# Peptides against a protein of PDB entry 3EFO: the designs that were tried, part 83

Target 1, 262 residues: chain A of PDB entry 3EFO
Amino acid sequence: SQLADLYKSCETDALINFFAKSAFKAVLHQPLKVIREILVNQTAHMLACYRKNCASPSAASQLILPDSMKVLPVYMNCLLKNCVLLSRPEISTDERAYQRQLVMTMGVADSQLFFYPQLLPIHTLDVKSTMLPAAVRCSESRLSEEGIFLLANGLHMFLWLGVSSPPELIQGIFNVPSFAHINTDMTLLPEVGNPYSQQLRMIMGIIQQKRPYSMKLTIVKQREQPEMVFRQFLVEDKGLYGGSSYVDFLCCVHKEICQLLN

## One batch from the design tools (peptide; made by RFdiffusion4, then SolubleMPNN)

Design b2_p9_3_s3 (from b2_p9_3, 5 letters changed)
Fold by OpenDDE base, seed 5:
Structure b2_p9_3_s3 (fold): chain B 262 residues (1-262), chain A 9 residues (1-9)
Amino acid sequence: as target 1 above (262 residues)
Amino acid sequence: SYHLIDIPE
């Protein structure tokens, strides 16, 4: 069907960019609550239409996502959880204005990374491999106390270290003997010169490539104060300022779709 | 093709 072809041609990254810019433009003349409702409504309507016209019947307890929109909900939730669209007094006007302007000028690739960061388990690096480690979902559930993770969203870069990070890796990255010796005030990794360090630097370089902004590096130790900032970028988790987890958002969208079709 | 996600009741 023509409708099925339309869904096949949809690109989630382009849609998110469009929705983000539309919403961020709308904040100038519409209440945030209305904007959020519109975004959820549009998401539900698109998916409801697909379920009705393009997908085979399935159990009512199942959410159906076309392949082209398989990650639409997660990105939409990230958009909804952005400070520009949150009605919280804890968020400064300056921060809202700043992020609004940033997104309004972002291309499709930029906004994609901005809303959903890359989270890389660098503790799994194979120095003999030229392949980048596969990104994991941006959730605390994907972290490990024994792990070291690199997070990047095009503007910020975080190196997160678990409390039980391997001393060998710590030595390889920071040239210090233990977790306790890591200086979190540093914004640059030392030139240790071993293969692991070089590979990490290469990965960081690749991530930085084609990004319009130079990402500031922040070293984060698990259970220390700066980790709270890092956790805000774990976008699939429940937000600090009232944003839903991805799971909760899926439930919300599913419920609305069911209401539209019933 | 499409993806199915089980939604808890």
Scores: peptide ipSAE 0.475, ipTM 0.936, DockQ to the pose 0.928
Fold by OpenDDE base, seed 4:
Structure b2_p9_3_s3 (fold): chain B 262 residues (1-262), chain A 9 residues (1-9)
Amino acid sequence: as target 1 above (262 residues)
Amino acid sequence: SYHLIDIPE
């Protein structure tokens, strides 16, 4: 059907870019609450339409996502949790304005990365591989105390280290004997010169490539205060400023879809 | 194709 074809041709990254720019434009004229409601409503309507017209019948307790929109909810939730759309006093007007302007100029690829960061388990690096490690979902549940992760969203880059990170890797990256010796004030990795260090630097370079902004590196130790900043980018988790987890958002969307169809 | 997600109620 024509409708089915439409959903097949739909690209979530483009939609999110559109929704983001639309919403961020609307913040100048509409209350944030209304904007958020519109975004959720639009999401629900799209998915309700699919359920009604394109999907096979399924249990009412199941959310149906077309393949083309399988990640729409998670990105939409990320958008909803962006500081521009949050009415929190903790967020300065300048910060909102800054991020708003950034997104307004972002292409599809940029906004995709911006709203949903890349989280790479670099502790699993194969120094002989030219491929980037497979990204993991941006959730604390995907982190490991024994792991080291690189997070990038096009604007910021974080190197997160678990409290039980392998000393060998720490030595390889920082040329220090242990986790405790890592200086988190540095914004550049030392040029240790070993294959692992070189590979990590290469990966960082690849991530930085074709990004319009230079990403400052922040080294984060698990359980230290700066980790809280890092956790803000674990976008599938519950937000610091009242944003829902991905799971909660799915429930919300599902409920609204059911309301639309019943 | 599509994806089914069980939603806890």
Scores: peptide ipSAE 0.462, ipTM 0.934, DockQ to the pose 0.929
Fold by OpenDDE base, seed 3:
Structure b2_p9_3_s3 (fold): chain B 262 residues (1-262), chain A 9 residues (1-9)
Amino acid sequence: as target 1 above (262 residues)
Amino acid sequence: SYHLIDIPE
């Protein structure tokens, strides 16, 4: 059907870009609560329409996502959790204005990365391989105390270090004996010169490639104060300022879809 | 094709 073809041709990244810019424009003349409701409704309506007209019947307890929109909910939740759309006093007007303006000028690829960061387990790097490590889901559940992770969203870059990070990797990256010796005030990695260090720098370079802004590097130690900032980018987790986890959002969307179809 | 996600109630 024509409708089925439409869903097949849908590009989630383009939709998110559109929804983000539309919502951020609407902030100027509509209450934030209304904007958030509209976004959720739009998501639910799109998926309800698919379930009704395109998908085969399934259990009521199952959410059906077309292949083209399999990541639509997670990105939509990230949009909803953005500071521009949150009514929290902890978020300054300046910060909202700044991020609003940034997103309003972002292309499709930029906004996709902005809303859902790359999180790379760099502790798994094989210096003998030219392949980049596969990104993991942006959730605390995917972190490891023994691991080292690189996070980037096109604007910020973080190197997160578990408290039990391998000393050999610490030495390889920072040229210091242990986790405790790492200086988190630095914004540049030292040029140690070993294969692991070189590979990490290469990966960082690739991530920076084709991004319109130079990402400042922040070194983050697990359980230290700056980790709080890092955790805000674990977008699938519950938001610090009232945003839902991805799982909770899926439940919310599913409920609304069911209401639309009943 | 499409994806099915079990929603916990």
Scores: peptide ipSAE 0.471, ipTM 0.935, DockQ to the pose 0.926
Fold by OpenDDE base, seed 1:
Structure b2_p9_3_s3 (fold): chain B 262 residues (1-262), chain A 9 residues (1-9)
Amino acid sequence: as target 1 above (262 residues)
Amino acid sequence: SYHLIDIPE
């Protein structure tokens, strides 16, 4: 059903937590390249085993995922793209150490959200509904220039505004007349008091609820410099520092599975 | 149950 339900698969979230912690422990003793290879190999072996022993025959061009591991590849790709496992000079040692320590202490639910953020279409809010909007896949392809999206990963919260986002919503959220008037240096939304503003604040509160860390809010305008940071959390897209898109990762895994079985 | 994903060549 909903994306949120899909990612609440008990087996996958537990596995990714385990893989993350094991990998992040291993970085102290093993080269990053080796760790990445191990993770990919483990993923391929698990899926190859399933294909060989559990799945019905299928075309060679099709990747077969058991229901319990439907989202394993996407999470694994997110793990592989984490700064802790990337060897890039642009990533500071401090940042690596920080994220490593965070993940090492995260529970299953925390790590799930950390590796795959919630991305909510705020522009679709029904002020008369108490339900959260359905999350969308974390990809630029799911964004719209006319939309407003809230992204949260348990540590950070972003409010992304399309260049053509509705002025009425901008007024409702920020109490300013247009997109150009939005101050992106703000870390708090103003107390406008209208139903839309109140509902958005409520949603933000729900997202923050029961999270171990207080999420800082960053307001992001499309096509402005800070959007680059936001885009790093669109985890299904190609990473800035050499990480693959989800689609590319699937191809990679599929090839390796085929090699194992042929 | 399982899921099938078409992989581009």
Scores: peptide ipSAE 0.441, ipTM 0.929, DockQ to the pose 0.659

Design b2_p9_3_s4 (from b2_p9_3, 5 letters changed)
Fold by OpenDDE base, seed 5:
Structure b2_p9_3_s4 (fold): chain B 262 residues (1-262), chain A 9 residues (1-9)
Amino acid sequence: as target 1 above (262 residues)
Amino acid sequence: SDVRIDIPS
């Protein structure tokens, strides 16, 4: 059917880019609450229409996403949780203006990475492998106290270290004997010269490649104050300023879909 | 080909 074909051809990344720019433009003349409601409503309507007209029968307890839009909810939630669309006084006007302007000029690939960062478990690196580690979901639940993770969203890069991260890796990356010795004030990794360090630097370079902005590196130790900033990029978790977790958002969307269809 | 997600009740 024409409708089914439409959903199959849907490009979620382009759609998110469109929604982001539309919403961020609307901020100038519409209340934030209305904008958020419109975004959720549009999401629900699209998915409700699919469920009604395209999807095979399913239990009412199941949210159905066409394959082409399987990541729509997570990206939509990230958009909704962006500081530009949040009505929290803790968010400065300058920050809102800055991010608004950035997104308004972003291409599809840029906005995709911006809204949903790459989170890479670099502690799993095989120095003899040319493959990048598989990204994990941006949630604290995917972190490990024994792990080291690299997060990047096209604008910022974080190297997160668990409190129990392997000393040998710490030595390999920072040339210091322990977690406690790591200087988090540095914005550049030392030139240690071992294969692990070299590979990490290579990965960082690959991530930086083809990005319009140079990403500043921030070293983050677990349980230290700066980790709070890092955690804000774990976009599937509950937001600091009232944004929903991905799971909660799915529930919200599902509820609205059900309301539309019943 | 659809993605089905169980929503907690």
Scores: peptide ipSAE 0.621, ipTM 0.960, DockQ to the pose 0.888
Fold by OpenDDE base, seed 3:
Structure b2_p9_3_s4 (fold): chain B 262 residues (1-262), chain A 9 residues (1-9)
Amino acid sequence: as target 1 above (262 residues)
Amino acid sequence: SDVRIDIPS
């Protein structure tokens, strides 16, 4: 059917870009609560239509996503959790205005990365490989105390170090003997010159490539105060300001779909 | 193919 073909050809990243810009324009004229409700409603309606007209029968307890939209919910949740759409006094007007303007000028690829960061387990690097490590889901559950992770969203870059990060990797990256000796005030990695350091720098370079903004590097130690900022980019987790986890959002969307169809 | 996610009650 024409409808089935439409869903197959859907470009979710383009939709997210459109929804983001539409919502961020609407904040000038509509209450934030209304905007959030519209976004959830639009998500539910699209998926309800698919379930009704295109999907094969399934249990009521299952959420069905077409393959083309498999990441739609997670990105929509990220959009909903953006500071521009949150009515929290802790978020300054300046911050909201800044991020609003940024997104309004972003292309599809930029907004995709902005809303859902890359999180790379660099402690698993093969120094002989030219490939980037496979990204993991942006959740604390994917971190490990023994790991080192690089996070980038096109605007910010974080190097997160677990409290039990391997001393040999710490030495390789920072040229210091232990976790405690790492200076988190640095915005640049030292040029240590070993293969691991070189590989990491190369990866950082690749990530920075073709991005419109220069990403400042922040070094983050697990369990230190700056980690709180880093955790806000773990977008699948519950937000500091009350935003839903991805799992909770899926439940919400599923509930609304069921209401539409029953 | 479709992605199916089990939603807990």
Scores: peptide ipSAE 0.611, ipTM 0.959, DockQ to the pose 0.913
Fold by OpenDDE base, seed 4:
Structure b2_p9_3_s4 (fold): chain B 262 residues (1-262), chain A 9 residues (1-9)
Amino acid sequence: as target 1 above (262 residues)
Amino acid sequence: SDVRIDIPS
């Protein structure tokens, strides 16, 4: 059917870009609560329509996502959790305005990365490979105390180090003997010159490539205060200033879909 | 194919 074809051809990243810009435009004229409700409603309606008209029968307890929209909920949740759409006094008007303006000018690829960061387990780097390591889901559950992760959202870059990061990797990256010796005030990695360091720098370069803004690097140690900032980019987790986890959001969407179809 | 997610009650 034409409808089925429509869903198959749907590009979630483009859709999120559209929703983001629409919502961020609406912020000027509508209450944030209303905007958030509209976004959730639109998401539910799209998925309800699919369930009704395109999807094979399934148990009511199952949320059905077309393959093309399998990541729609997670991105939508990220959008909903963006500071522009959060009514929190902790978020300055300037910050909201800044991010709003940024997103309004972002292309599809930029907004995709912005809302859902790339989180790379760089502790698994193959120094002989030019391929980027496979990204992991942006959740604390995907981090490991023994790991080192690079996170980038097009605006910020974080190098997160677990408390039990391998000393050899620390030495390779920072030229220091241990986790404790890492200076988190650094915004640039030292020029160590070993293959691992060079590979990491190359990866960082690739991530930075074709991005409209230069991403500032922040070194983050696990369990230190600055990690809180990093954790805000773990978008699948529960937000600090409100917003649901991805799992909770799925439940919310599912509930609304069921309501629409019942 | 579709992605099916079991949603807890």
Scores: peptide ipSAE 0.621, ipTM 0.960, DockQ to the pose 0.899
Fold by OpenDDE base, seed 1:
Structure b2_p9_3_s4 (fold): chain B 262 residues (1-262), chain A 9 residues (1-9)
Amino acid sequence: as target 1 above (262 residues)
Amino acid sequence: SDVRIDIPS
């Protein structure tokens, strides 16, 4: 059907960019609560329409997403959790204004990365391969105490180190003997010169490539105070300022879809 | 194909 073809051709990244800019424009004239409700409503309506007109029959307990929109909910939740759309006093007006202006000028690719960061398990690097490691979901559940992860959202870059990170990797990256010796105040990795270090630097370079802003590097040790800031970028988890986890958001969307169809 | 997610009640 024509409608089915429409969903197949849908570009979620472009849609999220549109929703973000529309919402951030609406902030000037509409209450934040209304804007959030509209976004959820739009999401539910699109998916309800698909379920009704395009999807094969399924159990009522199942949320159905077309393949083209498989990541729509997670991005939508990230948008809803953005400081621009939250009314928490902990968020300064300046921060809201700054992020609003940033997003209003972002292209599709930039906004995609901004709302959902790239999280790479660099402890699994194959020094013989030129391929980037596969990104993992932005959730604490995907981290490991033995792991080292690189996170980037186009504006910030973090190197997260588990408390049990391999000493050989620590030495390879930082040229120090142990986790305790890592200086988290540094914003640049040392040029150690070994293959692992060079590959990591290459990966960081690739991530930085074609981004409009230079990403400052922050070194983060697990269980230290700065990790709290890092965790804010684990966008699938529950937000610090009242935002829902991705799982909770899926439940919310599903409930609204059911209400629309029943 | 479609992505189906089981939603707990």
Scores: peptide ipSAE 0.619, ipTM 0.960, DockQ to the pose 0.902

Design b2_p9_4_s1 (from b2_p9_4, 7 letters changed)
Fold by OpenDDE base, seed 1:
Structure b2_p9_4_s1 (fold): chain B 262 residues (1-262), chain A 9 residues (1-9)
Amino acid sequence: as target 1 above (262 residues)
Amino acid sequence: DLAALYDEE
């Protein structure tokens, strides 16, 4: 159907950009609670309409989404958990204003990365390969105490080290003998010069490439205080200030869709 | 590509 074609032609990246800018504009004249409700309702109605008019009959327990919209709920949840749409006093007005301003000027590609960071398992690097490691979902469940991960959202870059990170990799990256010797106050990696170090630097360079802002590097050790900041960028997890995990949000949306269709 | 992350599951 024509409607089905319309839904299939809609790219989630463009949609989230639109929703983000619309919501961030609305905060100037609408209560945050209302904005959040509108976003959830719009998401539910959009998906309900698609299911009603485009999807084949299926079990009520299954949420059917077109390929282009499969990631809409995860993006929407990320948007809803953004500090601009939260009224928590722990979030400074300056931070909200800053992020609002940034997003209002972001293109589709920029907002995509901003709302859903790239998380790369650096510990899996093959120095003999020119291939970049495949990104993983932004959740603590995808981290490993034995792993090293690089996270970037276009504004910030984090290098996360598990407590059991391989000493050989630590030596390769930082030129220190152990996890305990890593200085987390540094914002630049040392130029060790070995293949692993060079490859990591290359990856960081690629990530930084074509981004409008220079991403400051933060070294994060697992179980140290700065990890709390890092965890805020694991957007599929439960938010620090009461935001839902992706799974919980998906269940919520699905419930609303069912209510709309029944 | 975020979509690629969800295609595997």
Scores: peptide ipSAE 0.068, ipTM 0.751, DockQ to the pose 0.876
Fold by OpenDDE base, seed 3:
Structure b2_p9_4_s1 (fold): chain B 262 residues (1-262), chain A 9 residues (1-9)
Amino acid sequence: as target 1 above (262 residues)
Amino acid sequence: DLAALYDEE
């Protein structure tokens, strides 16, 4: 149906861009609480409409969304969890202003990546492949203590290292013998020159391509203090400043949908 | 694409 087509990835990307800019414009004139309520309401209405017109009646009692439809709630939750829409004293006015201005100038592709980062399991890299590894969902549940992950949102790039990362990969990337020897103060990977290092650098280059800003690299060790910053980009998880997980948000939206359809 | 993340699950 035409309505179902609205929730295709490309259309959803455009919608989140629109909603983000609209919300970020509204913060100048409306209370944050009102804006957040509007966004939740809009999400619920859109999904309710889909359920009413596209879903089978037998499934009306439970929120079963097609995989493609899950994208909208994910994006909306990410938007709601953005510092611009959060009323927390820990977030400076300058940070809010900065993020607001950034998003107001973003195109559809930019905002898509900004709100939902790419998280790549680079420990699974095939050094002979020219393809990027398949991204995983931005959640701690998708990380592995034995893994190494690259996260990028168009503005920042993180290289996350599990505490049990393979020493051979650590050696390959950093030219050091162990996890403990990795210097997290560096913002550039060394040019080690082995195939794995070259492949990783290539991937980083590809990610950087066609992005308006140069992404600064941050090396993050699991269980170290800077990991807290990294975890804020795991957008499907519960936020540090009270933002809901995707699951919690979906439950909230479901409740509102039920109210609309009753 | 974000949709692909959910299609695989």
Scores: peptide ipSAE 0.063, ipTM 0.745, DockQ to the pose 0.759
Fold by OpenDDE base, seed 4:
Structure b2_p9_4_s1 (fold): chain B 262 residues (1-262), chain A 9 residues (1-9)
Amino acid sequence: as target 1 above (262 residues)
Amino acid sequence: DLAALYDEE
C-alpha cells in the first residue's frame, strides 16, 4: 500500500528531507512553536492514519508500531531537536543560519545522515573484513565504557573512547599505552600502520566518501568535558537544550494520536 | 538503514 511504502526507510528519508526543508523555510515566517506543533501534528496524523488503516484493533489503547514505523518518529524528533527549531538563547543566530542553509541544500541521503548520525562500534572491527561494522542506535545506552565508537553526521566525525576501552585498541589506533595518554587535541589519527589502524582509516574514508563536506575528526574521551558535544549527536537521548528523548517524543505523539482517534 | 537498526532490536 501507499501508506506502507511511506514508512519504508527510503521514503521516510525523503519525507524527513521534505519536512526539514519546509520547516526551515517556515522559520523565517512562522513562530518556532507553531512549526514544532505542525511537525508533531503531522507525525501524529500520519501514524494515526497507519493505526486506523493498518493496525490491528488490539493496538487501540497503546501505540504499537512496528519497528520499521518507528523511523518516522525518530527522524521527526531529531528534526525537532535541531538547533534551527529550538528556541534557545544559547544557540547563536549564526549557528541557526548555518545549519538552516546546510539543510536547505541537502539531498535525501545527506539529510538522513545529518539528522540521524551513523554510530559505529569500531571496537568490534574485524580487520579481515571490508564491511563496515553494524551501526547502533544513537543513544548513550548503546555505548559501552569498554568500547570505541565512531560517529558521523556528514559534517562532523567523532571518535568516542570509553574510559575502559581496551588498551590494545588504544595502542593500535593512537600508538599510546593507555586511555590517559590519548591526545584529544588531535584532529587526525596517527599513521600507526597496523591492520587495525588501517582498517579504521579505511572505514573513515568510506564514511567520508560521497559526502559533500569534509568531516573534521574530534577525538572524545568518555567523562571529559568535550564528551558533552558528542552527546548532542546521540539524537535518541534527551537533548541538551530541552529536546525530548525518543521515548518522550513517542509518548507525546501517542497522546496526540489518541486525541485524533477518539 | 535506520529501519534496520530497529528491526534488529
Scores: peptide ipSAE 0.066, ipTM 0.747, DockQ to the pose 0.750
Fold by OpenDDE base, seed 2:
Structure b2_p9_4_s1 (fold): chain B 262 residues (1-262), chain A 9 residues (1-9)
Amino acid sequence: as target 1 above (262 residues)
Amino acid sequence: DLAALYDEE
């Protein structure tokens, strides 16, 4: 059905782009609270429509979304948690203006990556393979203290290092003997020249390809202060400024869906 | 592909 097709990833990407631009335009003349409510309502309405027309009656009491449809609330939640739509004093007007302008000029592919970053477990890299590691969901639950992850959202690139990340990989990437020796002030990876380093650089290059902006690299050590910034990009988690986790958002949407259908 | 992430889980 056309409705089912709407929830395909590519279509959802277009939708979130539209919603983002629409919302970010609306902030100029509507209260943020209203905009957020509209977005939630729109999400609920679309999902309610799906439930009504496509879902099994047995699932009427539960929010059971096909995997393809799950991306919609994920994106929407990410949008809702964007600083442009948050009424928090901690967020400067300049930051809001900047983010707003960025998104207003983004294409579908750009906004997709912007709202839902790629999170790659690079500690799983096979140096003998040219394949990129499979991305994981942007949540702390997907991180591991033993892991090294690369996160990119089209504007920023983070290399996150677990406190127990393998020394061999640290050596391979940074040419230092241990986690403690990593300098997080650096914005470029050293050209160590080993296969692992080369592959990582290749991956970073691939991610940077076809992006309109050069992504700034930030090296982040787990449990250090800069990690807080990194965690803001784990978009499925609870937001720093009161934004909901993906799960919490689903619950919220579910309640509204029930109201629409009952 | 975000959808792929959810399909695998």
Scores: peptide ipSAE 0.086, ipTM 0.756, DockQ to the pose 0.762

